Peptides against a protein of PDB entry 5HDT. Designs and how they scored, part 73

Target 1, 163 residues: chain A of PDB entry 5HDT
Amino acid sequence: MVVKTFMDMDQDSEEEKELYLNLALHLASDFFLKHPDKDVRLLVACCLADIFRIYAPEAPYTSPDKLKDIFMFITRQLKGLEDTKSPQFNRYFYLLENIAWVKSYNICFELEDSNEIFTQLYRTLFSVINNGHNQKVHMHMVDLMSSIICEGDTVSQELLDTV
Target 2, 163 residues: chain A of PDB entry 5HDT as posed
Amino acid sequence: MVVKTFMDMDQDSEEEKELYLNLALHLASDFFLKHPDKDVRLLVACCLADIFRIYAPEAPHTSPDKLKDIFMFITRQLKGLEDTKSPQFNRYFYLLENIAWVKSYNICFELEDSNEIFTQLYRTLFSVINNGHNQKVHMHMVDLMSSIICEGDTVSQELLDTV

## One batch from the design tools (peptide; made by RFdiffusion4, then SolubleMPNN)

Design b2_p18_3_s2 (from b2_p18_3, 7 letters changed)
Fold by OpenDDE base, seed 5:
Structure b2_p18_3_s2 (fold): chain B 163 residues (1-163), chain A 18 residues (1-18)
Amino acid sequence: as target 1 above (163 residues)
Amino acid sequence: SYKMNTEKRPARDLSIFD
């Protein structure tokens, strides 16, 4: 399974990174980002999160538009954190934990539409946060938001209104 | 430039994707 391949891959595995580069590029295609199956989209998001982990600090995607599409896509998947009783919750947790650990969204600071991406991320996180989430979920959400605030020199008024 | 975490994470349980 592709998701397990990237999940098990280390960041300093240069030979493997070269071998699976084409697969990483293929997974970011519209075919996968716009896949009609919700569970498939979650798996794709987890793969993409691991791709950012593996290739950090550089993403293999050269198009700013593609990077924006990917992060907007990942942000949409985080809505699944709202249902703690879902059979797929552990996969949503994996996604959150990964992007928080890697600080993946910090790549977006090189994009013109970074504020839009961050605003949508914060709105999504605040929309799903509830008292039913355990301490680990809350910690990862806070870590994710804090990493963006600490990296940025300024915060837009729109982001301040969201927070 | 932006900063990312390049530290290795602890191993994860692959069974969540079974």
Scores: peptide ipSAE 0.552, ipTM 0.945, DockQ to the pose 0.815
Fold by OpenDDE base, seed 1:
Structure b2_p18_3_s2 (fold): chain B 163 residues (1-163), chain A 18 residues (1-18)
Amino acid sequence: as target 1 above (163 residues)
Amino acid sequence: SYKMNTEKRPARDLSIFD
């Protein structure tokens, strides 16, 4: 399975990074980002999260528009964190943990539409966060938001006011 | 410029995707 391939790959595997570059690019296609199956989209999101991990600090995607699409896509998937009893919850948790650990969204600071992306992220997180989540989930959510604020000299006050 | 974490993460349980 593709998702397991990227999960097992580390950042120093230069040969593997080159080998799977085309796959990484393909996974960001509209075919996958707009796939009608919710479970497929989740798997794609997890793969993309690991791609950002593996290729950090540089994403393999060169198009700002594509990067925006990806992060808006990942943000939409995070809505799945709302149901802690879902059989897919562990995968949503993996997604959250990964992007929080890597600080993946920090790439967005190079995008013109960064404020839009961060706004949607914060709105999504606050819409799903609840007392039913365990401490780890809460910590990752806080870490994710804090990592963006820490880069906050580039974060507009308007963004903060929307939260 | 922005910072990302390039530190190796602990191993993860791959079985969540079985």
Scores: peptide ipSAE 0.534, ipTM 0.941, DockQ to the pose 0.780
Fold by OpenDDE base, seed 3:
Structure b2_p18_3_s2 (fold): chain B 163 residues (1-163), chain A 18 residues (1-18)
Amino acid sequence: as target 1 above (163 residues)
Amino acid sequence: SYKMNTEKRPARDLSIFD
């Protein structure tokens, strides 16, 4: 399974990074980002999160529009954190933990539409956060949001109103 | 310039994707 391949890959695996680069690019295609199966989209999001981890501090995606699409896509998947009893919750947790640990969204500061991306991220996180989440989930959500605030020089008024 | 975490993470349980 592709998701396990990227999940098990280390950042210093240079030979494997080169080998799977084309697969990484293919996973960001509209075919996968707009896949009709919700579970497939979650797996794609987890793969993309690991791709950002593996290729950090740079992303293999050169198009600003593609990067925006990817992060808006990942943001939409985080909505699945709302149901703590879902059989897929552990995978949503993996996604959250990964992007928080890697600080993946910090790539978005190089994008013209960074404020839009961050606004949607914060809106999504605040919409799904609830008392049913354990301390680790809350910690990762706070870490993710805090890293963006600390890294950024400015934020939009819309984002400030959301926070 | 933005910063990302390039440190290795602890091993993860692959069984969540079985």
Scores: peptide ipSAE 0.543, ipTM 0.942, DockQ to the pose 0.817
Fold by OpenDDE base, seed 2:
Structure b2_p18_3_s2 (fold): chain B 163 residues (1-163), chain A 18 residues (1-18)
Amino acid sequence: as target 1 above (163 residues)
Amino acid sequence: SYKMNTEKRPARDLSIFD
């Protein structure tokens, strides 16, 4: 499966990065981002997270609008963290762990609508955070939010006040 | 400018996507 391909790919695999670039671009299409199947969208989100990992520090997506769509999409998928007993939870955990590790959302600082993206991310995270989550989940959530705050000179006070 | 983590992560269990 495609998700396993990107999951197992290293960032220094230059030949593979070139080979799968078109696939990476295709995965960000509306067909996948707006796919009616929730499980498919989760898999797509995991792929996209790994794509950001593999191509870091430069995303293969050149369109600011596309980047915004992707991160808004990923943010929506994070709502799945709310059900810790779901069979899909480990995949949601993978998504969270990945974007926290990579600091993927830091790409958004180059976007005009970064505050909108961060606001939606924080609201989503706080909506799903609960005491039922284990320490690792909490740590990744904190790491993800902290990575953005660390770049806070470009983060509006309004955004911080909404958190 | 912003920074991202380019450090190689530990291997992950692929079975979560079986």
Scores: peptide ipSAE 0.556, ipTM 0.947, DockQ to the pose 0.776

Design b2_p18_3_s3 (from b2_p18_3, 8 letters changed)
Fold by OpenDDE base, seed 2:
Structure b2_p18_3_s3 (fold): chain B 163 residues (1-163), chain A 18 residues (1-18)
Amino acid sequence: as target 1 above (163 residues)
Amino acid sequence: SYKVNTKKRPKRDLSIFD
């Protein structure tokens, strides 16, 4: 399974990074980002999160538009955190934990539309945060949002209004 | 520039994708 392959891959495994580079690029195609199956999109998001982890501090995606599409895609998947009783919740948790720990969204600071991406992220997180989430979920959400605030040189008024 | 965590993480449980 592709998702397990990327989960088990170390960040400094140069041989594996080279081997799976084409797969990483393929997973960011419109075919997967716009896949009609919700479970498939979640798996794709988890893979993409691990790809950002593995290739950190860089990303294998060279197109700014593609990077924006990917992070907007991941942001949309985080909406799945709202249902803590879902069988897929642990996978959504994995997605959140990964991007929070890696600080993957910080890559977006190099994009012109970074504020749009961060605004959508914050709106999504605030829409799903509730008392049903345990302390770890809350911690990762806070870590994810605070890392962006701490790293950002400029923040749009729209983002400030969201926070 | 920006900071990204490049330290190796503890191994995760693969069973969540079984």
Scores: peptide ipSAE 0.408, ipTM 0.923, DockQ to the pose 0.787
Fold by OpenDDE base, seed 1:
Structure b2_p18_3_s3 (fold): chain B 163 residues (1-163), chain A 18 residues (1-18)
Amino acid sequence: as target 1 above (163 residues)
Amino acid sequence: SYKVNTKKRPKRDLSIFD
């Protein structure tokens, strides 16, 4: 499975990074980002998160529009964190943990629509966060949001209103 | 550029994707 391949890949595996570059680009296509199956979209999101991890500090995607699409896509998948009883929750947790640990969203600061991306992220996180989540989930959510605040010089008023 | 973690992470349980 592709998701396991990226999951097990180290960031310093230069040969593997080159080998799977085309696959990384393919996974960001509209076919996958707009896939009708929710479980497939989750797997794609997890792969994309690991791609950001593996290729850090830079993303292999050169198009700002594509990067925006990807992060908006990942943000939409995070809605799945709401149902802690879902069989897929562990995968949503993996997604959250990964992007929080890597600080993947910090790449968005170089995008013109960064404020829109961050606003949607914060809205999504606050919409799903609840007391049923364990401390680790809360920690990752806080880490993700605080990292963006700490790195950013400017935050939109809309984002400030959300926080 | 903004800070992104590049250090190695602990191994994860692959079974969550079985």
Scores: peptide ipSAE 0.403, ipTM 0.923, DockQ to the pose 0.841
Fold by OpenDDE base, seed 3:
Structure b2_p18_3_s3 (fold): chain B 163 residues (1-163), chain A 18 residues (1-18)
Amino acid sequence: as target 1 above (163 residues)
Amino acid sequence: SYKVNTKKRPKRDLSIFD
């Protein structure tokens, strides 16, 4: 399983990074980002999160538009955190933990549409945050949002109104 | 420039994808 392969890879696995580079690029294609199966999209998101982890500090994606698409895609998947009783919740948790720990969204500061991405991220997180989430989930959500605020020189008024 | 975490993480349980 591809998701397990990337999940088990270390960030210093240089030979494996080269070997799976083409797969990483393929996973960001519209075929996977717009896959009709919700569970497949979640698996793709988890893979992409691990790709950002493995290739940090630089993403293997050279197109700003592609990076925007990927982060907007990941943001949409985070909506699945709202149902804590879902059988897939642990996978959504893995996604959240990964992107928060890596600070993956900080790559978006290189994009001209960063404020749009961050705004959608914050709106999504605030829409799913509830008292049913344990402390770890809340911690990762706060870490994810605070890292962006601390890193950024400026944020849009729309984002400030959301926070 | 932006900052990302490049340190190794603890191993994770692969069983969540079984």
Scores: peptide ipSAE 0.397, ipTM 0.922, DockQ to the pose 0.796
Fold by OpenDDE base, seed 5:
Structure b2_p18_3_s3 (fold): chain B 163 residues (1-163), chain A 18 residues (1-18)
Amino acid sequence: as target 1 above (163 residues)
Amino acid sequence: SYKVNTKKRPKRDLSIFD
């Protein structure tokens, strides 16, 4: 399975990174980002998160518009964290843990619409956070948000109002 | 420029995708 292949791949696997580059590009296509099945979209999001991990510090996507689409897509998937009783919760947790650990969203500082992406991320996280989440979930959410604040010199007033 | 983590992470349980 493709998701397991990327999940098991290390960041220093140069030969494998070259081998799976075309697949990484294909997974970011509209066919997958707009797939009608939410479980498929979650799997795609996990793959994309691992792609950012594997290819760090430089994502294989050269289009700013494509990068924006991907991060907005990942942000939408994080809404699934709201249901801690879901059979898919562990996969949503994996997604959160991955992007928080890698600090993947910091790539967005190269994008013109970074403030929009960060605002949507913060709104999403605050909308799903609740007392039912364990300490690790809260920690990853805080780490994800704080990494963006620490990386940026200034934040927009809209983002400050969200925080 | 932005900063991301490039260090290796601990291995994860693949069974979450079974």
Scores: peptide ipSAE 0.416, ipTM 0.926, DockQ to the pose 0.810

Design b2_p18_3_s4 (from b2_p18_3, 7 letters changed)
Fold by OpenDDE base, seed 1:
Structure b2_p18_3_s4 (fold): chain B 163 residues (1-163), chain A 18 residues (1-18)
Amino acid sequence: as target 1 above (163 residues)
Amino acid sequence: SYKMNTEKRPKRDLSIFD
């Protein structure tokens, strides 16, 4: 399974990084980002999160528009965190933990539409956060949001209004 | 410039994707 391959891949595995580069690029195609199956989209999001982990501090995606699409896509998947009893919750948790650990969204600071991306992220997180989440989920959400605040010099007024 | 975490992540349980 592709998701397991990227999940278990080490950051310093240069040979594997080169081998799976084309797959990483393919996973960011509209076919996957707009896939009609919700479970498939979640798996794709997890793969993309690990791709950012593996290729950090860079990303294999050169198009700013593609990067925006990816992070908007990942943000939409995070809505699945709202149902803690879902069979897929552990996968959503994995996604959250990964992007928080890697600080993947920090790549977006180089994008023209960074404020839009961050605003949507914060809105999504606040829409799904609830007291039913355990401490680890809350911590990852806080870590993710705080890392962006600490990294950025300026935040849009829309984002400030959301927080 | 932005910073990303390049620290190696502890291994995770692959069974969540079974």
Scores: peptide ipSAE 0.574, ipTM 0.952, DockQ to the pose 0.805
Fold by OpenDDE base, seed 4:
Structure b2_p18_3_s4 (fold): chain B 163 residues (1-163), chain A 18 residues (1-18)
Amino acid sequence: as target 1 above (163 residues)
Amino acid sequence: SYKMNTEKRPKRDLSIFD
């Protein structure tokens, strides 16, 4: 399974990074981002998160528009964190943990629509945070949000009002 | 900074995708 391949791949595996580059690009296509099956979309999001991990500190995607689409897509998937009893919750947790660890959203500061992306991220996270989440989930959510606030050179007033 | 984290994460259990 592709998701396992990226999950287990080390970022120092230069030969593998080259080998799977085309697959990484393909996974960001509209076919996958707009896939009708929500479980498939979750798997795609996990792959994309690991792609950001593997290719950090740079992304293999050259288009700012594509990057925006990817992060808006990942943000939408995070809504699945709302149900801790879901059979897929551990995969949603993996997604959250990964993007928090990698600080993958930091690349969005280079995008013109960064404020839109961050606003949607914060709104989504605040919408799913609940008392049913364990401390690890809460920690990753806080880490994800705080990293963006603390590492950005400037934060719009609109974003500050959202937080 | 705007940089992503390049620190290696601990290995994770692949079974979550079985």
Scores: peptide ipSAE 0.556, ipTM 0.951, DockQ to the pose 0.757
Fold by OpenDDE base, seed 5:
Structure b2_p18_3_s4 (fold): chain B 163 residues (1-163), chain A 18 residues (1-18)
Amino acid sequence: as target 1 above (163 residues)
Amino acid sequence: SYKMNTEKRPKRDLSIFD
């Protein structure tokens, strides 16, 4: 399975990174980002998160619009964290852990619509966060939000008011 | 800096995608 391939791939695997580059680009197509199956979209999000991990510090996506679409897409998938008893929760947790570890959203600071992306991320996280989440989930959420705040000198006042 | 973390992540259990 493709998701396992990227999940198990290391950043320093240069030959594999080159081999799977076209697949990485293909996974960011509208076909996958707008796939009608919720479970497929989750798998795609996990793949994209690992693609950011593998190709860090640079993303293989050159289009700012495409990057925006990807991060807005990933943000939408994080809504699945709300149901801790879902059979897919571990996959949503994986997604959260990955983007928090990689700090993948940091490249959004280079985008014109960074404030929109960060605002949607924070709204989504605060929407799903609840007392039912364990300490690890809370830690990753806090790490993700804190990283953006600490690095963003130009973070909008609106975003700061949300925090 | 606006760079992503390049520190290697520990290996994860692939079974979550079985």
Scores: peptide ipSAE 0.552, ipTM 0.950, DockQ to the pose 0.777; fails the geometry check
Fold by OpenDDE base, seed 2:
Structure b2_p18_3_s4 (fold): chain B 163 residues (1-163), chain A 18 residues (1-18)
Amino acid sequence: as target 1 above (163 residues)
Amino acid sequence: SYKMNTEKRPKRDLSIFD
């Protein structure tokens, strides 16, 4: 399974990184980002999160537009965190934990539309955060948001209004 | 800086994708 392959891959495994590079690029195609199956989209998001982990501090995606599409896509998947009783919750948790650990959204600072991406991320997180989430979920959400505030050189007024 | 974290994370349980 592709998601397990990327999940178990080490960041310094250069041979594997080269081997799966084309697959990483393929997973960011519109075919997968716009896949009609919600569960497939979640798996794709988890793969993409691990791809950012594996290729950190860089990303294999060269197009700014593609990077924007990817992070907007990942942001949309985080909406699934709202249902803590879902059988897929652990996968949504994995997605959150990964992007928080890797600080993957930090690459968005290099994008012209970074403020839009961060605003959508914050709005999504605030829309799903609730008292039903355990301490770890809250911690990762805080870590994710704090990383952007602390690492960024500039923060738009729109983002500040969202926070 | 705008850098992503390159620190290796602990291995995770693959069973969440069974």
Scores: peptide ipSAE 0.552, ipTM 0.950, DockQ to the pose 0.760

Design b2_p18_4_s1 (from b2_p18_4, 9 letters changed)
Fold by OpenDDE base, seed 2:
Structure b2_p18_4_s1 (fold): chain B 163 residues (1-163), chain A 18 residues (1-18)
Amino acid sequence: as target 1 above (163 residues)
Amino acid sequence: SRKEKLEKSGKKMSEKYS
């Protein structure tokens, strides 16, 4: 499974990073981002999260438009956190935990449409936050949002007001 | 474990701005 390939890869695995670079690029294609199967999209999101982890503090995606598409895509997948009873909840948790730890969204500060991305992220997180989530989920959600606010010399007040 | 893999990932995206 492709998911396991990136999940098991370390940041210092330079040979593997080079070997699977084309696969990483392929996973960000419209074929996967717009895949009709919700479970497939979740797996793709997890792979992308691991790709950002592996290549941090850089990303293999050089196109600003592609990066925007990816983070908007990941943001949409986070809606799945709303149902803690879902069989796929553990994968949604993995996605959240990963991007919070890596601070993946911080790369979006390089994008012209960063405010749009962050706004959608905040709205999504606040829409799914509920009392059914355990402390770990809440912590990761807070960490994810805080990672952006702490870099927030470039975060507009307008963005903060929309939250 | 999953947690151990994340902990081994010492480099974070925020380091790009350090």
Scores: peptide ipSAE 0.336, ipTM 0.870, DockQ to the pose 0.523
Fold by OpenDDE base, seed 4:
Structure b2_p18_4_s1 (fold): chain B 163 residues (1-163), chain A 18 residues (1-18)
Amino acid sequence: as target 1 above (163 residues)
Amino acid sequence: SRKEKLEKSGKKMSEKYS
């Protein structure tokens, strides 16, 4: 399974990373990002999160526009965190945990539209946060947001005030 | 920093929500 392949991959597995590079690129195609099935999109998001993990500190995607599309896509998937009773919640949790741990969104600081990405991320997280989430979920949400804020002066105060 | 991301990106398994 593709999800398991990237999930189990070490970031120092250079031969394996090279082997699956084309798959990583393929998963970021509009075919998958615009897939009509929300569960498929979630799986794609999880794979992309692992791709960012294993290829860190650099992403294999060369297009800034593609990177923006990916992170806007991931942000949209995070809406699924709202329903803690969903059968897919564990995968949403995995997505959140991964991107928070890896600080995946910090790669967006190189993008022209980083503020747009961060704004949408914060709005999404605050839109889905609720008392049904346990401490781990809340912690990862905070970690995800703080990883961007703590990156420092690259985040404008204006952006923070609009959130 | 990206260096910090690399240093912390070794996690492979997801902790359970429950």
Scores: peptide ipSAE 0.123, ipTM 0.778, DockQ to the pose 0.126; fails the geometry check
Fold by OpenDDE base, seed 3:
Structure b2_p18_4_s1 (fold): chain B 163 residues (1-163), chain A 18 residues (1-18)
Amino acid sequence: as target 1 above (163 residues)
Amino acid sequence: SRKEKLEKSGKKMSEKYS
């Protein structure tokens, strides 16, 4: 399983990182990002999160447009956190926990459209947050948003209005 | 384990700018 391969990989596994680099690039293709199956898209998002974890503090994706597409894609998947009773909630939690721990979105500061990405992230998180979420979910959401605020020298007024 | 793997991921994306 591709998802398990990246899930079990360490950051210092240089030989494996080189071996699966092409697979990592392939998973960011439009075929997967625009896959019609919602469950497949969630698995792709989890895999991409692990890819960012493994290659941190760098990313194997060199195109700014591709990076933007990936993070906008991941942001859209986070909408699934709204239903705590969903059979897929554990995978949505995995996605949230991973990107919060790794601070994956911090790579977006290198992008011209960083404010757009962060704005969409904050809007999405605030749209799904509710009292049904446990303390861990809330903690990861706060950690994710705080890491961006702390690292950013300039934050758009639109983003500030969202907070 | 999955939990152990995540905890051992010491390098953060933010460290690129530290």
Scores: peptide ipSAE 0.319, ipTM 0.860, DockQ to the pose 0.519
Fold by OpenDDE base, seed 1:
Structure b2_p18_4_s1 (fold): chain B 163 residues (1-163), chain A 18 residues (1-18)
Amino acid sequence: as target 1 above (163 residues)
Amino acid sequence: SRKEKLEKSGKKMSEKYS
Protein backbone atom coordinates (compact mmCIF):
# COMPACT_ATOMS: atom_id res chain seq x y z
CA MET B 1 0.00 0.00 0.00
CA VAL B 2 0.90 3.70 0.21
CA VAL B 3 1.71 3.74 3.92
CA LYS B 4 5.33 4.59 3.19
CA THR B 5 4.38 7.63 1.14
CA PHE B 6 2.46 9.32 3.93
CA MET B 7 4.75 8.09 6.69
CA ASP B 8 7.72 9.87 5.13
CA MET B 9 5.86 13.09 4.33
CA ASP B 10 6.34 16.26 6.38
CA GLN B 11 3.77 18.87 7.30
CA ASP B 12 5.59 21.51 5.27
CA SER B 13 5.70 19.44 2.08
CA GLU B 14 3.18 21.65 0.33
CA GLU B 15 3.71 20.26 -3.15
CA GLU B 16 3.37 16.67 -1.97
CA LYS B 17 0.34 17.49 0.14
CA GLU B 18 -1.36 18.82 -2.95
CA LEU B 19 -0.20 15.93 -5.09
CA TYR B 20 -1.50 13.23 -2.77
CA LEU B 21 -4.70 14.96 -1.71
CA ASN B 22 -6.84 12.81 -3.97
CA LEU B 23 -5.17 9.69 -2.63
CA ALA B 24 -5.92 10.83 0.91
CA LEU B 25 -9.56 11.23 -0.03
CA HIS B 26 -9.63 7.84 -1.70
CA LEU B 27 -8.24 6.10 1.38
CA ALA B 28 -11.29 7.23 3.33
CA SER B 29 -13.67 5.48 0.94
CA ASP B 30 -15.88 2.61 2.03
CA PHE B 31 -13.72 0.27 -0.01
CA PHE B 32 -10.85 0.78 2.43
CA LEU B 33 -12.78 1.45 5.63
CA LYS B 34 -14.77 -1.73 5.14
CA HIS B 35 -11.99 -3.80 3.62
CA PRO B 36 -12.34 -7.47 4.59
CA ASP B 37 -8.62 -7.91 5.38
CA LYS B 38 -7.73 -6.98 8.96
CA ASP B 39 -4.14 -6.19 8.08
CA VAL B 40 -5.23 -3.93 5.25
CA ARG B 41 -7.54 -2.05 7.60
CA LEU B 42 -4.64 -1.53 9.99
CA LEU B 43 -2.49 -0.12 7.21
CA VAL B 44 -5.34 2.14 6.15
CA ALA B 45 -5.69 3.38 9.72
CA CYS B 46 -1.98 4.17 9.87
CA CYS B 47 -2.22 6.04 6.59
CA LEU B 48 -5.19 8.02 7.84
CA ALA B 49 -3.31 8.86 11.03
CA ASP B 50 -0.42 10.17 8.97
CA ILE B 51 -2.82 12.13 6.80
CA PHE B 52 -4.18 13.86 9.88
CA ARG B 53 -0.60 14.48 10.99
CA ILE B 54 0.47 15.92 7.64
CA TYR B 55 -2.48 18.25 7.22
CA ALA B 56 -2.78 19.33 10.86
CA PRO B 57 -4.25 21.51 12.17
CA GLU B 58 -6.67 21.06 9.27
CA ALA B 59 -8.00 17.92 7.64
CA PRO B 60 -8.62 17.30 3.96
CA TYR B 61 -11.99 15.72 4.71
CA THR B 62 -14.81 18.22 4.59
CA SER B 63 -17.76 15.94 5.27
CA PRO B 64 -18.70 15.57 8.94
CA ASP B 65 -20.13 12.15 8.19
CA LYS B 66 -16.87 11.07 6.60
CA LEU B 67 -14.84 12.33 9.55
CA LYS B 68 -17.07 10.43 11.92
CA ASP B 69 -16.67 7.27 9.86
CA ILE B 70 -12.90 7.66 9.88
CA PHE B 71 -12.55 8.11 13.62
CA MET B 72 -14.97 5.32 14.39
CA PHE B 73 -12.88 3.21 12.04
CA ILE B 74 -9.61 4.17 13.72
CA THR B 75 -11.15 3.46 17.11
CA ARG B 76 -12.07 -0.05 16.02
CA GLN B 77 -8.50 -0.69 14.89
CA LEU B 78 -7.14 0.24 18.31
CA LYS B 79 -8.62 -3.00 19.63
CA GLY B 80 -5.55 -4.66 18.18
CA LEU B 81 -3.44 -3.15 20.94
CA GLU B 82 -4.63 -5.90 23.26
CA ASP B 83 -2.21 -8.49 21.84
CA THR B 84 1.30 -7.27 22.59
CA LYS B 85 2.82 -10.37 21.00
CA SER B 86 1.15 -9.92 17.63
CA PRO B 87 3.46 -9.44 14.65
CA GLN B 88 1.40 -6.36 13.83
CA PHE B 89 1.71 -4.79 17.27
CA ASN B 90 4.36 -2.36 16.06
CA ARG B 91 1.83 -0.92 13.62
CA TYR B 92 -0.81 -0.65 16.32
CA PHE B 93 1.75 1.16 18.44
CA TYR B 94 2.52 3.45 15.52
CA LEU B 95 -1.16 4.25 15.21
CA LEU B 96 -1.53 5.00 18.91
CA GLU B 97 1.65 7.05 19.15
CA ASN B 98 0.71 9.09 16.10
CA ILE B 99 -2.83 10.00 17.05
CA ALA B 100 -1.77 10.77 20.62
CA TRP B 101 1.06 13.05 19.52
CA VAL B 102 -0.96 14.86 16.86
CA LYS B 103 -4.07 14.94 19.06
CA SER B 104 -5.97 13.87 15.98
CA TYR B 105 -9.25 13.22 17.75
CA ASN B 106 -9.46 16.86 18.79
CA ILE B 107 -10.80 17.69 15.35
CA CYS B 108 -13.90 15.75 16.36
CA PHE B 109 -15.00 18.65 18.54
CA GLU B 110 -16.30 20.14 15.31
CA LEU B 111 -18.67 17.21 14.89
CA GLU B 112 -22.18 16.86 16.24
CA ASP B 113 -21.44 13.30 17.33
CA SER B 114 -18.19 14.10 19.13
CA ASN B 115 -19.40 12.64 22.41
CA GLU B 116 -20.23 9.36 20.72
CA ILE B 117 -16.80 9.21 19.14
CA PHE B 118 -15.00 10.01 22.39
CA THR B 119 -17.10 7.53 24.33
CA GLN B 120 -16.26 4.78 21.86
CA LEU B 121 -12.59 5.69 22.04
CA TYR B 122 -12.50 5.56 25.84
CA ARG B 123 -14.39 2.29 25.97
CA THR B 124 -11.99 0.77 23.47
CA LEU B 125 -8.87 1.96 25.25
CA PHE B 126 -10.03 0.78 28.66
CA SER B 127 -10.98 -2.58 27.18
CA VAL B 128 -7.49 -3.23 25.82
CA ILE B 129 -5.21 -1.56 28.36
CA ASN B 130 -3.37 -4.05 30.56
CA ASN B 131 -0.19 -4.52 32.55
CA GLY B 132 1.46 -6.21 29.59
CA HIS B 133 1.80 -2.87 27.87
CA ASN B 134 5.02 -0.98 28.42
CA GLN B 135 5.16 2.49 29.90
CA LYS B 136 5.12 4.23 26.52
CA VAL B 137 1.86 2.58 25.50
CA HIS B 138 0.27 3.54 28.81
CA MET B 139 1.48 7.10 28.49
CA HIS B 140 0.12 7.47 24.96
CA MET B 141 -3.26 6.12 26.02
CA VAL B 142 -3.39 8.51 28.96
CA ASP B 143 -2.20 11.43 26.85
CA LEU B 144 -4.84 10.71 24.23
CA MET B 145 -7.68 10.61 26.74
CA SER B 146 -6.44 13.50 28.86
CA SER B 147 -6.04 15.85 25.92
CA ILE B 148 -9.67 15.36 24.96
CA ILE B 149 -10.93 16.00 28.48
CA CYS B 150 -8.70 19.05 28.79
CA GLU B 151 -9.77 20.53 25.47
CA GLY B 152 -13.50 20.00 25.95
CA ASP B 153 -15.56 22.40 28.02
CA THR B 154 -17.78 19.60 29.25
CA VAL B 155 -17.73 15.84 29.21
CA SER B 156 -20.88 13.81 28.72
CA GLN B 157 -22.18 11.75 31.60
CA GLU B 158 -21.70 8.63 29.52
CA LEU B 159 -18.05 9.47 29.03
CA LEU B 160 -17.65 10.22 32.74
CA ASP B 161 -19.13 6.85 33.56
CA THR B 162 -16.53 5.25 31.29
CA VAL B 163 -13.59 7.00 32.96
CA SER A 1 13.90 7.79 12.32
CA ARG A 2 10.18 7.28 12.67
CA LYS A 3 10.23 8.89 16.08
CA GLU A 4 12.09 11.90 14.79
CA LYS A 5 9.68 12.25 11.90
CA LEU A 6 6.72 12.28 14.26
CA GLU A 7 8.35 14.74 16.64
CA LYS A 8 9.12 17.01 13.71
CA SER A 9 5.39 17.37 13.15
CA GLY A 10 5.04 20.41 15.35
CA LYS A 11 1.51 21.36 14.41
CA LYS A 12 -1.17 19.59 16.42
CA MET A 13 -4.88 19.37 15.80
CA SER A 14 -5.43 21.11 19.12
CA GLU A 15 -3.80 24.23 17.72
CA LYS A 16 -6.91 24.83 15.67
CA TYR A 17 -8.63 25.86 18.88
CA SER A 18 -5.75 27.88 20.34
Scores: peptide ipSAE 0.305, ipTM 0.858, DockQ to the pose 0.545

